# Ledger of designs, part 44: peptides against a protein of PDB entry 2ODG

Target 1, 89 residues: chain A of PDB entry 2ODG
Amino acid sequence: MTTSQKHRDFVAEPMGEKPVGSLAGIGEVLGKKLEERGFDKAYVVLGQFLVLKKDEDLFREWLKDTCGANAKQSRDCFGCLREWCDAFL

## One batch from the design tools (peptide; made by RFdiffusion4, then SolubleMPNN)

Design b2_p17_6_s2 (from b2_p17_6, 9 letters changed)
Fold by OpenDDE base, seed 2:
Structure b2_p17_6_s2 (fold): chain B 89 residues (1-89), chain A 17 residues (1-17)
Amino acid sequence: as target 1 above (89 residues)
Amino acid sequence: MKKLIEEGVKKAEELLK
């Protein structure tokens, strides 16, 4: 699979206080929905990712249920967090 | 186990609002 520049930008550096919308697969629509649910920062979503033990199916299902992410969006977001963790966690 | 974890994650959302 190929990755987006957004993905590469995210995984290249510490997450810090980056907004949830900085995650690959999370555009304006999904970002707003996540923010409305309290997930304003990327690290909050990272937290859920980690609690789910980095399980792809569980995370992608959660993301879908939480903000309505489609298959591509959830896949991109999962991949983004997985690779970020590989680099920094 | 996975179901329980998933349920917990969902419940945690309520605290973030």
Scores: peptide ipSAE 0.201, ipTM 0.782, DockQ to the pose 0.100
Fold by OpenDDE base, seed 3:
Structure b2_p17_6_s2 (fold): chain B 89 residues (1-89), chain A 17 residues (1-17)
Amino acid sequence: as target 1 above (89 residues)
Amino acid sequence: MKKLIEEGVKKAEELLK
């Protein structure tokens, strides 16, 4: 699958203190909803991704339930975190 | 196990608010 530049920018370097909105698939609307629920940094969402043992179905369902992400948004976010982990974890 | 993990995720979310 073709990735976005946003995805490539995220997976290219350590995420550090990047905001949750830096994740592929997480735009302004979803980012605000995640921040309201306590997920202000990308690494907090990474934490949930890892607690769910990198399971795609569980993570994407969680993201949908948490911020209303659609199928594409949850797919993009999952792929972003998966590839980041492959490079840096 | 998946159910237990999901419960943990929800519990963590409550602490983050």
Scores: peptide ipSAE 0.207, ipTM 0.787, DockQ to the pose 0.124
Fold by OpenDDE base, seed 1:
Structure b2_p17_6_s2 (fold): chain B 89 residues (1-89), chain A 17 residues (1-17)
Amino acid sequence: as target 1 above (89 residues)
Amino acid sequence: MKKLIEEGVKKAEELLK
C-alpha cells in the first residue's frame, strides 16, 4: 500500500531524538496529547510498540485510548514503527 | 499475557507523567 513522504522520511534513518510528531499519523493535535502523557519523543512510542510485542491490534488500541487516534492515524503510526523496526532493529 | 502487558503499559504511563 501507498505511504506518505512523512512515513518515508521517518523509516529512512535512525530516529534518534525525533519528536513524537515525526511519526506518520501523528499530527499536531495527537502529538500534543501524547506529549502531555509523557510520550514526547518518537522513541518513547517505539518503546510502547515493543512492550506490546509489535502487535498491531494492541498498539492501535493503545494509541486510540491514549490520544484519540482514529483508524487511519493509528494504522499509519503502526506501519511507520513496524517498517522502522524492520530496517533498524 | 495480555493482562501483563496492560499492567506494564499503565505503570509506564504513571512514571512518564
Scores: peptide ipSAE 0.194, ipTM 0.775, DockQ to the pose 0.104
Fold by OpenDDE base, seed 4:
Structure b2_p17_6_s2 (fold): chain B 89 residues (1-89), chain A 17 residues (1-17)
Amino acid sequence: as target 1 above (89 residues)
Amino acid sequence: MKKLIEEGVKKAEELLK
């Protein structure tokens, strides 16, 4: 599938202290909801992704339940973290 | 196993609030 520039920007370099909103699929609305739940940095969401053993269904369900992400948003976010891990983990 | 993992994720979330 085609990826966004936002996705490409994220997976191209170490994550560092990037905000949660830098993740593909996470816009301002979802980002604020995640921040309110304590997920202010992208690496915190990465942590959940890893605890879930990189399982797509579990992660996407978690994201939906946590911030109301729709199917495309959760897919984009999952793909973003998957490809980042492939490059840097 | 999946249930236990999900419970762990939820527990972690509570600590982050």
Scores: peptide ipSAE 0.207, ipTM 0.785, DockQ to the pose 0.123

Design b2_p17_6_s3 (from b2_p17_6, 8 letters changed)
Fold by OpenDDE base, seed 5:
Structure b2_p17_6_s3 (fold): chain B 89 residues (1-89), chain A 17 residues (1-17)
Amino acid sequence: as target 1 above (89 residues)
Amino acid sequence: MKELIEEGVKHAKELLK
């Protein structure tokens, strides 16, 4: 499957203190909603991804419930975190 | 900040059940 440059940029390096909006699939709208819920950094969302044991369905459901992500947005975000973890965990 | 994420974390835990 094809990925965005945003995805490639994220998975290429340690995420450090990157804002939540750096995640693929998370634009300004979703980012603001996530920040309002306390998920201001990408690593906080990573935490949820790991709590959910990297399960795609559970994570995508959580993301939808938390910020209203649609199918593509949640898929992109999941894929971004999955590939990042494959590289750095 | 911890209080802000509480519901989100709790929801994730519920999804695991």
Scores: peptide ipSAE 0.476, ipTM 0.894, DockQ to the pose 0.140
Fold by OpenDDE base, seed 1:
Structure b2_p17_6_s3 (fold): chain B 89 residues (1-89), chain A 17 residues (1-17)
Amino acid sequence: as target 1 above (89 residues)
Amino acid sequence: MKELIEEGVKHAKELLK
């Protein structure tokens, strides 16, 4: 699988206060839906990723249920958080 | 803001069961 530049930009540095829309797979549509549900920062979604014990199926299901992410979007978002954690946790 | 994430967090917890 290949990654996007958006993915590479995210995993390259501490996420700090980056908005939720900075996550790979999260565009404007999904970002707005996540923000409406209180997930305005990337680190809040990271929190859910960690609560779900980094489980891919559970996280992708949660993301789908929360903002309507499709298979590619949820895969990209999961991969983005997984690789960020591998680098910084 | 905390109240906004309550449902999302609750849903994640349910998925763990």
Scores: peptide ipSAE 0.483, ipTM 0.894, DockQ to the pose 0.119
Fold by OpenDDE base, seed 4:
Structure b2_p17_6_s3 (fold): chain B 89 residues (1-89), chain A 17 residues (1-17)
Amino acid sequence: as target 1 above (89 residues)
Amino acid sequence: MKELIEEGVKHAKELLK
């Protein structure tokens, strides 16, 4: 699958304090919903990704349940975190 | 802020069961 520039920008460097909205698949709408639930930074969502043992189905389900992400959004977000972890974890 | 993530974390843990 092809990736977005947003994905490439995210996976290219350490995550640091990047906001949750910097994750691929997380636009303004989903970002605000995640922030309202306390997931304000990308590393907090990374935490959930890791707690779920990097399982795609579980993470994508969690993301859907948490902010209403559709299939593409959750796929993009999962792929973004997976590739970031492959590079930096 | 920390209190806000509680339900989200709880939900993730439930998915692991």
Scores: peptide ipSAE 0.476, ipTM 0.893, DockQ to the pose 0.119
Fold by OpenDDE base, seed 3:
Structure b2_p17_6_s3 (fold): chain B 89 residues (1-89), chain A 17 residues (1-17)
Amino acid sequence: as target 1 above (89 residues)
Amino acid sequence: MKELIEEGVKHAKELLK
């Protein structure tokens, strides 16, 4: 499948201090919910991705439970972090 | 901010079990 420009922009460079909303699949609604739970930076969600050992099912379940992400949103977010890690980790 | 993420991190750890 094709990726979004948002995805491509994220995976192209070190994420640094980018906000959580810069992750593919994380729009304004999910971003606000994540921020309310303390996940304000993309690297904090990256931390959860790594804690869950890059497991797709576990991460997508966690994201759903945490902010109400649907299947597409969690897929996009997972793919974004996976490809970022492939490039930079 | 650390206090805010505690439950989210805990939940992830529970998923690993």
Scores: peptide ipSAE 0.471, ipTM 0.892, DockQ to the pose 0.141

Design b2_p17_6_s4 (from b2_p17_6, 7 letters changed)
Fold by OpenDDE base, seed 2:
Structure b2_p17_6_s4 (fold): chain B 89 residues (1-89), chain A 17 residues (1-17)
Amino acid sequence: as target 1 above (89 residues)
Amino acid sequence: MKELIDEGVEKAKELLK
């Protein structure tokens, strides 16, 4: 699968205080919705990813339910967090 | 802020059941 530059930029370094919108698949629309729900930082979404034990189906379902992410958006976001964790966790 | 994210966190926890 081909990844975006946004994905590559995210997985290349510690995420620190990066906003939720820095996650691949999370654009302005989804980012605002996540922020409204308190998920303002990428690491807060990472927390959910970890709570769900890195399960793809569960995470993507959660993301869809939380902010309305479509299949591509949730896939991109999941892949972004998975690969970040592989590198840094 | 905690109260803001509680619903989202609980949603995730419920998926694990």
Scores: peptide ipSAE 0.359, ipTM 0.850, DockQ to the pose 0.139
Fold by OpenDDE base, seed 1:
Structure b2_p17_6_s4 (fold): chain B 89 residues (1-89), chain A 17 residues (1-17)
Amino acid sequence: as target 1 above (89 residues)
Amino acid sequence: MKELIDEGVEKAKELLK
């Protein structure tokens, strides 16, 4: 399937201090929920992705449990972080 | 800030078990 421009923009460069909302699949609603739980930066969510050993099922389950992400949102977010890691980790 | 993310981290740790 195709990726969004948001995805392409994120995976193209080091994430630095980008906000959590810059992750593909994380819109305003999910972003605010993540921020309320301390996940204000994309790199904090990256940390959880790495703790979960880059496992898709585990990460998507965590994201759902943490902010209520649906299947598409969690899939987009996972794909975004996976491809970023492939390029920069 | 650590206190805010503790619950999220714990959830992840539980999934690893």
Scores: peptide ipSAE 0.353, ipTM 0.850, DockQ to the pose 0.117
Fold by OpenDDE base, seed 4:
Structure b2_p17_6_s4 (fold): chain B 89 residues (1-89), chain A 17 residues (1-17)
Amino acid sequence: as target 1 above (89 residues)
Amino acid sequence: MKELIDEGVEKAKELLK
């Protein structure tokens, strides 16, 4: 599968304090919804990803339930976190 | 902030059951 430049930018370096909107698949609409639920930083979503034991189906379902992400958005976000973890965790 | 994320965390935990 091809990835976006946004994905490549995210997985290329330590996450630090990057906002949740820096995650691939998370645009302004989803980002605002996540922020309203307390997920303002990408690392908070990373926390959920890890709580769910990096399971794709569970994470994507959680993301859908939390902010209304569609299939592509949740796929992109999952892939972003998976590849970041492969590089830095 | 903790109160905001608690619901999200609990949702995730429920998915693990």
Scores: peptide ipSAE 0.356, ipTM 0.847, DockQ to the pose 0.138
Fold by OpenDDE base, seed 3:
Structure b2_p17_6_s4 (fold): chain B 89 residues (1-89), chain A 17 residues (1-17)
Amino acid sequence: as target 1 above (89 residues)
Amino acid sequence: MKELIDEGVEKAKELLK
């Protein structure tokens, strides 16, 4: 599938201190919900991704349960983190 | 901040069981 420019921008460089909203699939609404739960930086969500051993189904379920992400949003977010890890982890 | 994310972390841990 075709990726967004947001995805490409994220996976192209170290994420550093990028906010959670920089993740593909995480817009303003989901970003605020994640921040309310303490997930304010992209690297905190990366931490959950890694705790779940990069498992797509588990991560997408977690994201849905945590912030209400739909199938596309969770897919985009998962893909973003997966490709970032492939490049930098 | 740790207090805020604990629930989210526990949710992830539960999914691993």
Scores: peptide ipSAE 0.360, ipTM 0.850, DockQ to the pose 0.139

Design b2_p17_7_s1 (from b2_p17_7, 6 letters changed)
Fold by OpenDDE base, seed 5:
Order: structure tokens, then C-alpha cells, then sequence
Structure b2_p17_7_s1 (fold): chain B 89 residues (1-89), chain A 17 residues (1-17)
């Protein structure tokens, strides 16, 4: 499968204070929902990803339950965080 | 087991938000 430019942009550098909407798969709609739940920064979602031991199924399910992400959105977001972690952790 | 620990961690994390 191919990745988006958004994905590539995210995984290419430290995430710092990037908003949650910078994550691949997280658009304006999902971003707002995540922010409402306290996940305003990408690093907060990263924290959740790590708490879930980087488990794809658990994370994608969590994302769906938290902001209503569909299969593609959760896949893209998971892949984004996975590859970022591979590069920077 | 592990799932319970993860759920507990998730819960605790949410409480901080």
C-alpha cells in the first residue's frame, strides 16, 4: 500500500507540539472530536498508542470508539504513529 | 491479564485529561 504525503510529512520529523490533526487519517472532523476528548496534540494520541503497547487492533478500536474513525482513518493514523515511532523511539 | 492492565492504564490516562 501507499502512504499519503500527510503521512510522510508527519513521520519525517519530531512531532513536537503538532496538533492532533497533523496525524494521517485525522482530518478536521476527527481532530475536533479528539480535541473535545482531551486529545488536542498528536503526542497525546501517541501516548495512547504507547499505552496500548502499539497494538494495532486495540489502537484502531480505541480510535474508532473515541472519535468515530473509519477503517481507513484508523489504519492511516496507526501507520503514521507506528512509522514515527520506528523512526524516533 | 494484559488486556486488563492495558484497560487500567487507558482509564488512568483518561482521568488526567
Amino acid sequence: as target 1 above (89 residues)
Amino acid sequence: KEKELIEEGVKKAKELL
Scores: peptide ipSAE 0.066, ipTM 0.668, DockQ to the pose 0.094
Fold by OpenDDE base, seed 2:
Structure b2_p17_7_s1 (fold): chain B 89 residues (1-89), chain A 17 residues (1-17)
Amino acid sequence: as target 1 above (89 residues)
Amino acid sequence: KEKELIEEGVKKAKELL
């Protein structure tokens, strides 16, 4: 399994105020939907990830339900947050 | 029980948005 450059860019540094669209798997479409639901920053999605205790199935299902993410998008987003947490949390 | 706790946490978190 390979990662994208977007993933690598995200996990390489502190998250700061990065927009939700900076998360791997989250493009313009999903980003706008997340923003409409109040998830405008990547750290807000991180918060949800942590509330779900980093559970992959729960998070990916939440992401699907919240913004319509498909399997690849949710996988990429989950992996992005997991590896970011491994590095910085 | 774990799912219930998580669900409640999610709900509470969303209330802060």
Scores: peptide ipSAE 0.061, ipTM 0.662, DockQ to the pose 0.093
Fold by OpenDDE base, seed 1:
Structure b2_p17_7_s1 (fold): chain B 89 residues (1-89), chain A 17 residues (1-17)
Amino acid sequence: as target 1 above (89 residues)
Amino acid sequence: KEKELIEEGVKKAKELL
């Protein structure tokens, strides 16, 4: 699978205080919905990813239920966090 | 069982947000 520049930018460095919208697959619409639910930083979504034990199906379903992400958006977001963790965790 | 435990943990964690 090919990745976006947004994905590459995210996985290339420690995420620090990056906003949730910095995650691949998370645009302004989904980002605002996540922020309204308290997921304002990328590291909060990372926390959810880790609580779900990095399980793709669980995470993607959670993302769908939480902000209405479609299949591509949830796939991109999952892949972004997976590869970030592979590099830094 | 594991899935259920994770889900309960997620719910509790979310209450802090």
Scores: peptide ipSAE 0.052, ipTM 0.650, DockQ to the pose 0.092
Fold by OpenDDE base, seed 4:
Structure b2_p17_7_s1 (fold): chain B 89 residues (1-89), chain A 17 residues (1-17)
Amino acid sequence: as target 1 above (89 residues)
Amino acid sequence: KEKELIEEGVKKAKELL
């Protein structure tokens, strides 16, 4: 499948202090919900991704439970973090 | 077993937020 420009922009460089909304699949609605739960930076979500040992099903389920992400949103977000880790971790 | 370890880790991590 093809990726979005948002995905490509995120995986192309170090994450730094990028906001949670910079993650592919995370728009304004999901971003606000994540921020309200303490996940304000992309690296905090990365931390959760790593604690879950990069497991797709666990992460996507967590994302759904935490902010109400649908299947496409959770897929896009997972793919974004997976490919970022492949490049930089 | 691994699931339980992950769940404990997630719980502890969230307590820091």
Scores: peptide ipSAE 0.068, ipTM 0.674, DockQ to the pose 0.093

Design b2_p17_7_s2 (from b2_p17_7, 6 letters changed)
Fold by OpenDDE base, seed 4:
Structure b2_p17_7_s2 (fold): chain B 89 residues (1-89), chain A 17 residues (1-17)
Amino acid sequence: as target 1 above (89 residues)
Amino acid sequence: SEKELIEKGVEHAKKLM
């Protein structure tokens, strides 16, 4: 499958304190909802990803339940974090 | 550091669950 430039930009470097909206699949709408729930930085969503032991179904379901992400958005976000972890963890 | 942020993220996520 193809990836977006946003995905490539995110997985290319350490995430530091990048905002949650820098994650692939997370636009303005989803980003604001995540921030309202306390997930204001990409590293907090990474934290959730790791707490869920990198389980795709659990993470994508959580993302859907937390901010209303659709299937593509949750897939893009999961893939972004998975590839980042493969490169940097 | 990156490590510290990741640890912080894990702890923050746990609190939000």
Scores: peptide ipSAE 0.743, ipTM 0.955, DockQ to the pose 0.900
Fold by OpenDDE base, seed 1:
Structure b2_p17_7_s2 (fold): chain B 89 residues (1-89), chain A 17 residues (1-17)
Amino acid sequence: as target 1 above (89 residues)
Amino acid sequence: SEKELIEKGVEHAKKLM
């Protein structure tokens, strides 16, 4: 799949304390909703990704249910975390 | 450290489920 510059920037380095909005597919609207639910940092969403055992369907469904992400947004976010994990875990 | 943040993220996510 074609990736965005935002995706490439995220997967290129350790995520550290990056805000949730740094994740591909997560803009200001979705980011604010995630923050309101306690997912304020990218590493917390990574935590959810890992708790769900990197399952794409489970993660994308969770993201949809939690912040209203559409199919593209959830796919972009999942792909961003998957490729980050492949590089750094 | 990055490792500490990952562990923190997992624990935080578990509490939010």
Scores: peptide ipSAE 0.739, ipTM 0.954, DockQ to the pose 0.901
Fold by OpenDDE base, seed 2:
Structure b2_p17_7_s2 (fold): chain B 89 residues (1-89), chain A 17 residues (1-17)
Amino acid sequence: as target 1 above (89 residues)
Amino acid sequence: SEKELIEKGVEHAKKLM
């Protein structure tokens, strides 16, 4: 699978306090919806990812239900977090 | 630290569930 530059930029370094919109698959629309639900930072979405024990189906379903992410967006976001964790956790 | 932020993220996520 091909990844975006946004994905590569995110997985290349510690995420720190990057906004939720820094996650691959999360644009302005989804980012604002996530922020409204309290997921304002990428590390909070990472928190959810970890709480769900890195389960792809559960996470992608959650993302869809929470912000209306489509299949590509949820796939990109999940992959971004998975690869970040592989590098830094 | 990064570790502290991750822990904070987990706790925050739990509260939002």
Scores: peptide ipSAE 0.742, ipTM 0.955, DockQ to the pose 0.903
Fold by OpenDDE base, seed 3:
Structure b2_p17_7_s2 (fold): chain B 89 residues (1-89), chain A 17 residues (1-17)
Amino acid sequence: as target 1 above (89 residues)
Amino acid sequence: SEKELIEKGVEHAKKLM
C-alpha cells in the first residue's frame, strides 16, 4: 500500500527528539493522550515498540488501549516505526 | 546521540508498563 508524506518524512532521517505527534497515524488528539500517559517523544514510543519485541499485534493493541487509536492509526504508527528501525537499527 | 535516546526510550517505556 501507499504511505503518507508524514510517514516518508519520518523514516527518511534519524528521529532525534521529535515529538510523539511526528509519528504516522498519531495526530493531535492521540498525541495529547500519549503525552498524558508519559509517551511524550517519538523515541519513547519506539522504546515501547522494542520492549514489545516489534510484535505487531501487541503494539497495536497497546496503542489502542493507551490512546484509543483505531485500526488505521495503529497500522500507520506500527509501519512507521518498523520501517524506521529497518533503516537505522 | 541517537543511540542514547533509543536506550533512554526503552528504559522510559519499561517504567511506564
Scores: peptide ipSAE 0.742, ipTM 0.955, DockQ to the pose 0.905

Design b2_p17_7_s3 (from b2_p17_7, 5 letters changed)
Fold by OpenDDE base, seed 5:
Parts: structure tokens; sequence; C-alpha cells
Structure b2_p17_7_s3 (fold): chain B 89 residues (1-89), chain A 17 residues (1-17)
């Protein structure tokens, strides 16, 4: 599978206070929806990812239900967080 | 069982936001 530059930029460094929109697969539309639900920072979504025990199906389902992410968007976001965790967690 | 627990936890977490 091929990753985006956005993905590579995210997984390459500590997450810090990066906005939710910095996650691969999360554009302006999904980002705004996530922010409305209280997920304003990437680390809040990371928290959800970890609460779901890094389970791909559960996370992608949650993301779809929470902000309307499609299959590609949820896959990209999951992969982004998975690889970030592999590097830094 | 674990899935239910996780789902319940997710909902509880959302209430704090």
Amino acid sequence: as target 1 above (89 residues)
Amino acid sequence: REKELIEEGVEKAKELL
C-alpha cells in the first residue's frame, strides 16, 4: 500500500498539539465534525484508538459513526495512528 | 464481553467531552 505525504509527515514526529485535521484521511469536513464532537486534537483521536485497543475494525467503525468517514478515510486514519504508535508508543 | 465493555467505555468517554 502507498501512503500519502500527510501520513508520512504525521508518523515522523511526536504528535504534540497537532489538530485533528493533521491525521491522514481527516480533511476539513471530517475534521470539523470531529471537533464538534470534542475531538479537536489528534491526541484525542489517539486516545480513542487506544481505548479501542488498536482494533482496526472497531476504530474504523467508530470513526465512520462519529464523523461519517468513508472506507478510505478510516483506513488512512487508522494506518496513520497505527504507524505513529509503532514509532512512538 | 470485551466488545461490550469497550463500547460502554467509549460512550462514557464521549459524555466527558
Scores: peptide ipSAE 0.142, ipTM 0.735, DockQ to the pose 0.091
Fold by OpenDDE base, seed 2:
Structure b2_p17_7_s3 (fold): chain B 89 residues (1-89), chain A 17 residues (1-17)
Amino acid sequence: as target 1 above (89 residues)
Amino acid sequence: REKELIEEGVEKAKELL
């Protein structure tokens, strides 16, 4: 599948203190909802991803339930975190 | 069982937010 530039920018470097909105698939709407739930940094969502043992179905379901992500948004976000972990974890 | 353990972990983590 083709990735976005946003995805490529995220997976290219250490995550640091990047805001949750830096994740591929997470725009202003989803980012705001995640922040309201305490997921203000990308690394907090990474934590959730890891607690779920990198399971795609569980993570995408969680993301949908938490911020209303659609299938593409959750797929993009999952792919972003998976590839970041492949590079840096 | 694994799914249940994962869900417990998720809920516990959420308590810290």
Scores: peptide ipSAE 0.130, ipTM 0.728, DockQ to the pose 0.093
Fold by OpenDDE base, seed 4:
Structure b2_p17_7_s3 (fold): chain B 89 residues (1-89), chain A 17 residues (1-17)
Amino acid sequence: as target 1 above (89 residues)
Amino acid sequence: REKELIEEGVEKAKELL
């Protein structure tokens, strides 16, 4: 599998205050929906990822239910957070 | 059991947002 430049940009450095839309797989549409639910920063979604114990199926299901992410979008977002955690957590 | 505990935590966290 290949990753996007957006993925590579996110996993390359500390997350800081990056907006939720900086996550791979999260575009403008999904980002707005996440923000409406209180997930305005990438680190808030990271928190959810960690509460779910980094479980792929649980996280991808949550993302789908929360903002309507499709399989590709949820896969990209999960991979983005997993790789970031491998580097920085 | 683990799934139930996770779900409880997730729902409680969501209430704080």
Scores: peptide ipSAE 0.127, ipTM 0.724, DockQ to the pose 0.092
Fold by OpenDDE base, seed 1:
Structure b2_p17_7_s3 (fold): chain B 89 residues (1-89), chain A 17 residues (1-17)
Amino acid sequence: as target 1 above (89 residues)
Amino acid sequence: REKELIEEGVEKAKELL
């Protein structure tokens, strides 16, 4: 599938202290909801991704339940973290 | 069983945030 520039920017480098909103699929609305739940940094969402053993269905369901992400948003976010892990984990 | 254990852990983690 095609990816966004936002995705490419995220997967190209160590994520460091990047905010949760830097993840592909996470805009201002979803980012604010995630921050209100304590998921303020991209690495906190990465932690959840890893706790869920990189399982796509579990992660996308969690994201939907946590911030109301739709199918495309959760797919984009999952793909972003998967490719980052493939490069840096 | 593994799925259930992971989901329980996720819920506990949420409570810490």
Scores: peptide ipSAE 0.138, ipTM 0.735, DockQ to the pose 0.090

Design b2_p17_7_s4 (from b2_p17_7, 6 letters changed)
Fold by OpenDDE base, seed 5:
Structure b2_p17_7_s4 (fold): chain B 89 residues (1-89), chain A 17 residues (1-17)
Amino acid sequence: as target 1 above (89 residues)
Amino acid sequence: KEKELIEEGVRKAKELM
C-alpha cells in the first residue's frame, strides 16, 4: 500500500490547529460533516482516535458512522493519525 | 501548545461521545 501526498504532508509536522480537512481521507464533504458534529479540528479527531485507544476497527467504524466515510477514506484517515502519533506522540 | 491541543482534543472527543 502507498500513501498520498496529503498523508505525507500531514504526518511531516505537528498538526497544531489544522482543520479536520487536512487529514488524509477527509475531503470537503466529510470534513464539513465532522465539523457539524463538533469535530472541527484535526486534533479533535486525534482525540477521538486516542479515546478509542488507537483501535482501527473502532475508529474506522466511528468515522463511517459519523461522517459517512467509505473504507478507503477511513483507512487513510486512520493511517494518517497512526503515523502522526508514531512520529509525535 | 501541541500537548495542550491534544489534551483538549481528547476532552472534546469525550464530551461528544
Scores: peptide ipSAE 0.805, ipTM 0.964, DockQ to the pose 0.909
Fold by OpenDDE base, seed 4:
Structure b2_p17_7_s4 (fold): chain B 89 residues (1-89), chain A 17 residues (1-17)
Amino acid sequence: as target 1 above (89 residues)
Amino acid sequence: KEKELIEEGVRKAKELM
């Protein structure tokens, strides 16, 4: 499937302390909700992704339940983290 | 430094579960 420039920018380099809103599929609305729940950095969402053992269904369900992400947003976020891990982890 | 942040992310995620 086609990816966004936001996705390409994220997977191109180590994420460091990038904000949660730098993740593909996570805009300002979802980003604020994630931050309010304690997921203030992209690496914390990566942490959740790894705790869930990179399981797509579990992660996308968690993202939906935590910030109200729709199917496209959760797909984009999952794919962004998966490809980042393939490159850097 | 990247590895330390990833480990912190895992720790923090577990704390929030």
Scores: peptide ipSAE 0.804, ipTM 0.964, DockQ to the pose 0.909
Fold by OpenDDE base, seed 1:
Structure b2_p17_7_s4 (fold): chain B 89 residues (1-89), chain A 17 residues (1-17)
Amino acid sequence: as target 1 above (89 residues)
Amino acid sequence: KEKELIEEGVRKAKELM
């Protein structure tokens, strides 16, 4: 599948202190909800992704339950973290 | 078993938030 420029920008470099909203699929609405739950940085969501052992179904379900992400948003976010890990982990 | 361990880890992580 094709990716967004936002995805490409994220997976191209170490994520450092990037905000949660820099993740593909996470816009202003979802980002604010994640921040309210303590997931303010992209690396905190990465931590959840890794705790779930990179399982797509578990992560996408968690994201839906945590911030109300739809199928496309959760797919984009999962793919973003998967490809970042493939490059840097 | 693995799912239960993962869920426990998630719960513990949430307690730190």
Scores: peptide ipSAE 0.083, ipTM 0.678, DockQ to the pose 0.093
Fold by OpenDDE base, seed 2:
Structure b2_p17_7_s4 (fold): chain B 89 residues (1-89), chain A 17 residues (1-17)
Amino acid sequence: as target 1 above (89 residues)
Amino acid sequence: KEKELIEEGVRKAKELM
């Protein structure tokens, strides 16, 4: 699948304390909702991704339930974290 | 430092579940 520049920028380097909105698929709307739920940094969403043992269905469902992400947004976010982990974890 | 943030992320995620 083709990835976005946002995805490529995220997976290219350690995420550090990047805001949640830096994740592919997470725009201002979803980012704000995630922040309101306590997921204010990308590394916290990564934490959730890892707690769910990198399970795509579980993570994408969680993201949908938590911030209202649609299928593309959740797919992009999952793919972003998966590829980041492949590179840095 | 990255490792510490990852650990913190996991901890925070668990707290929010």
Scores: peptide ipSAE 0.805, ipTM 0.964, DockQ to the pose 0.906

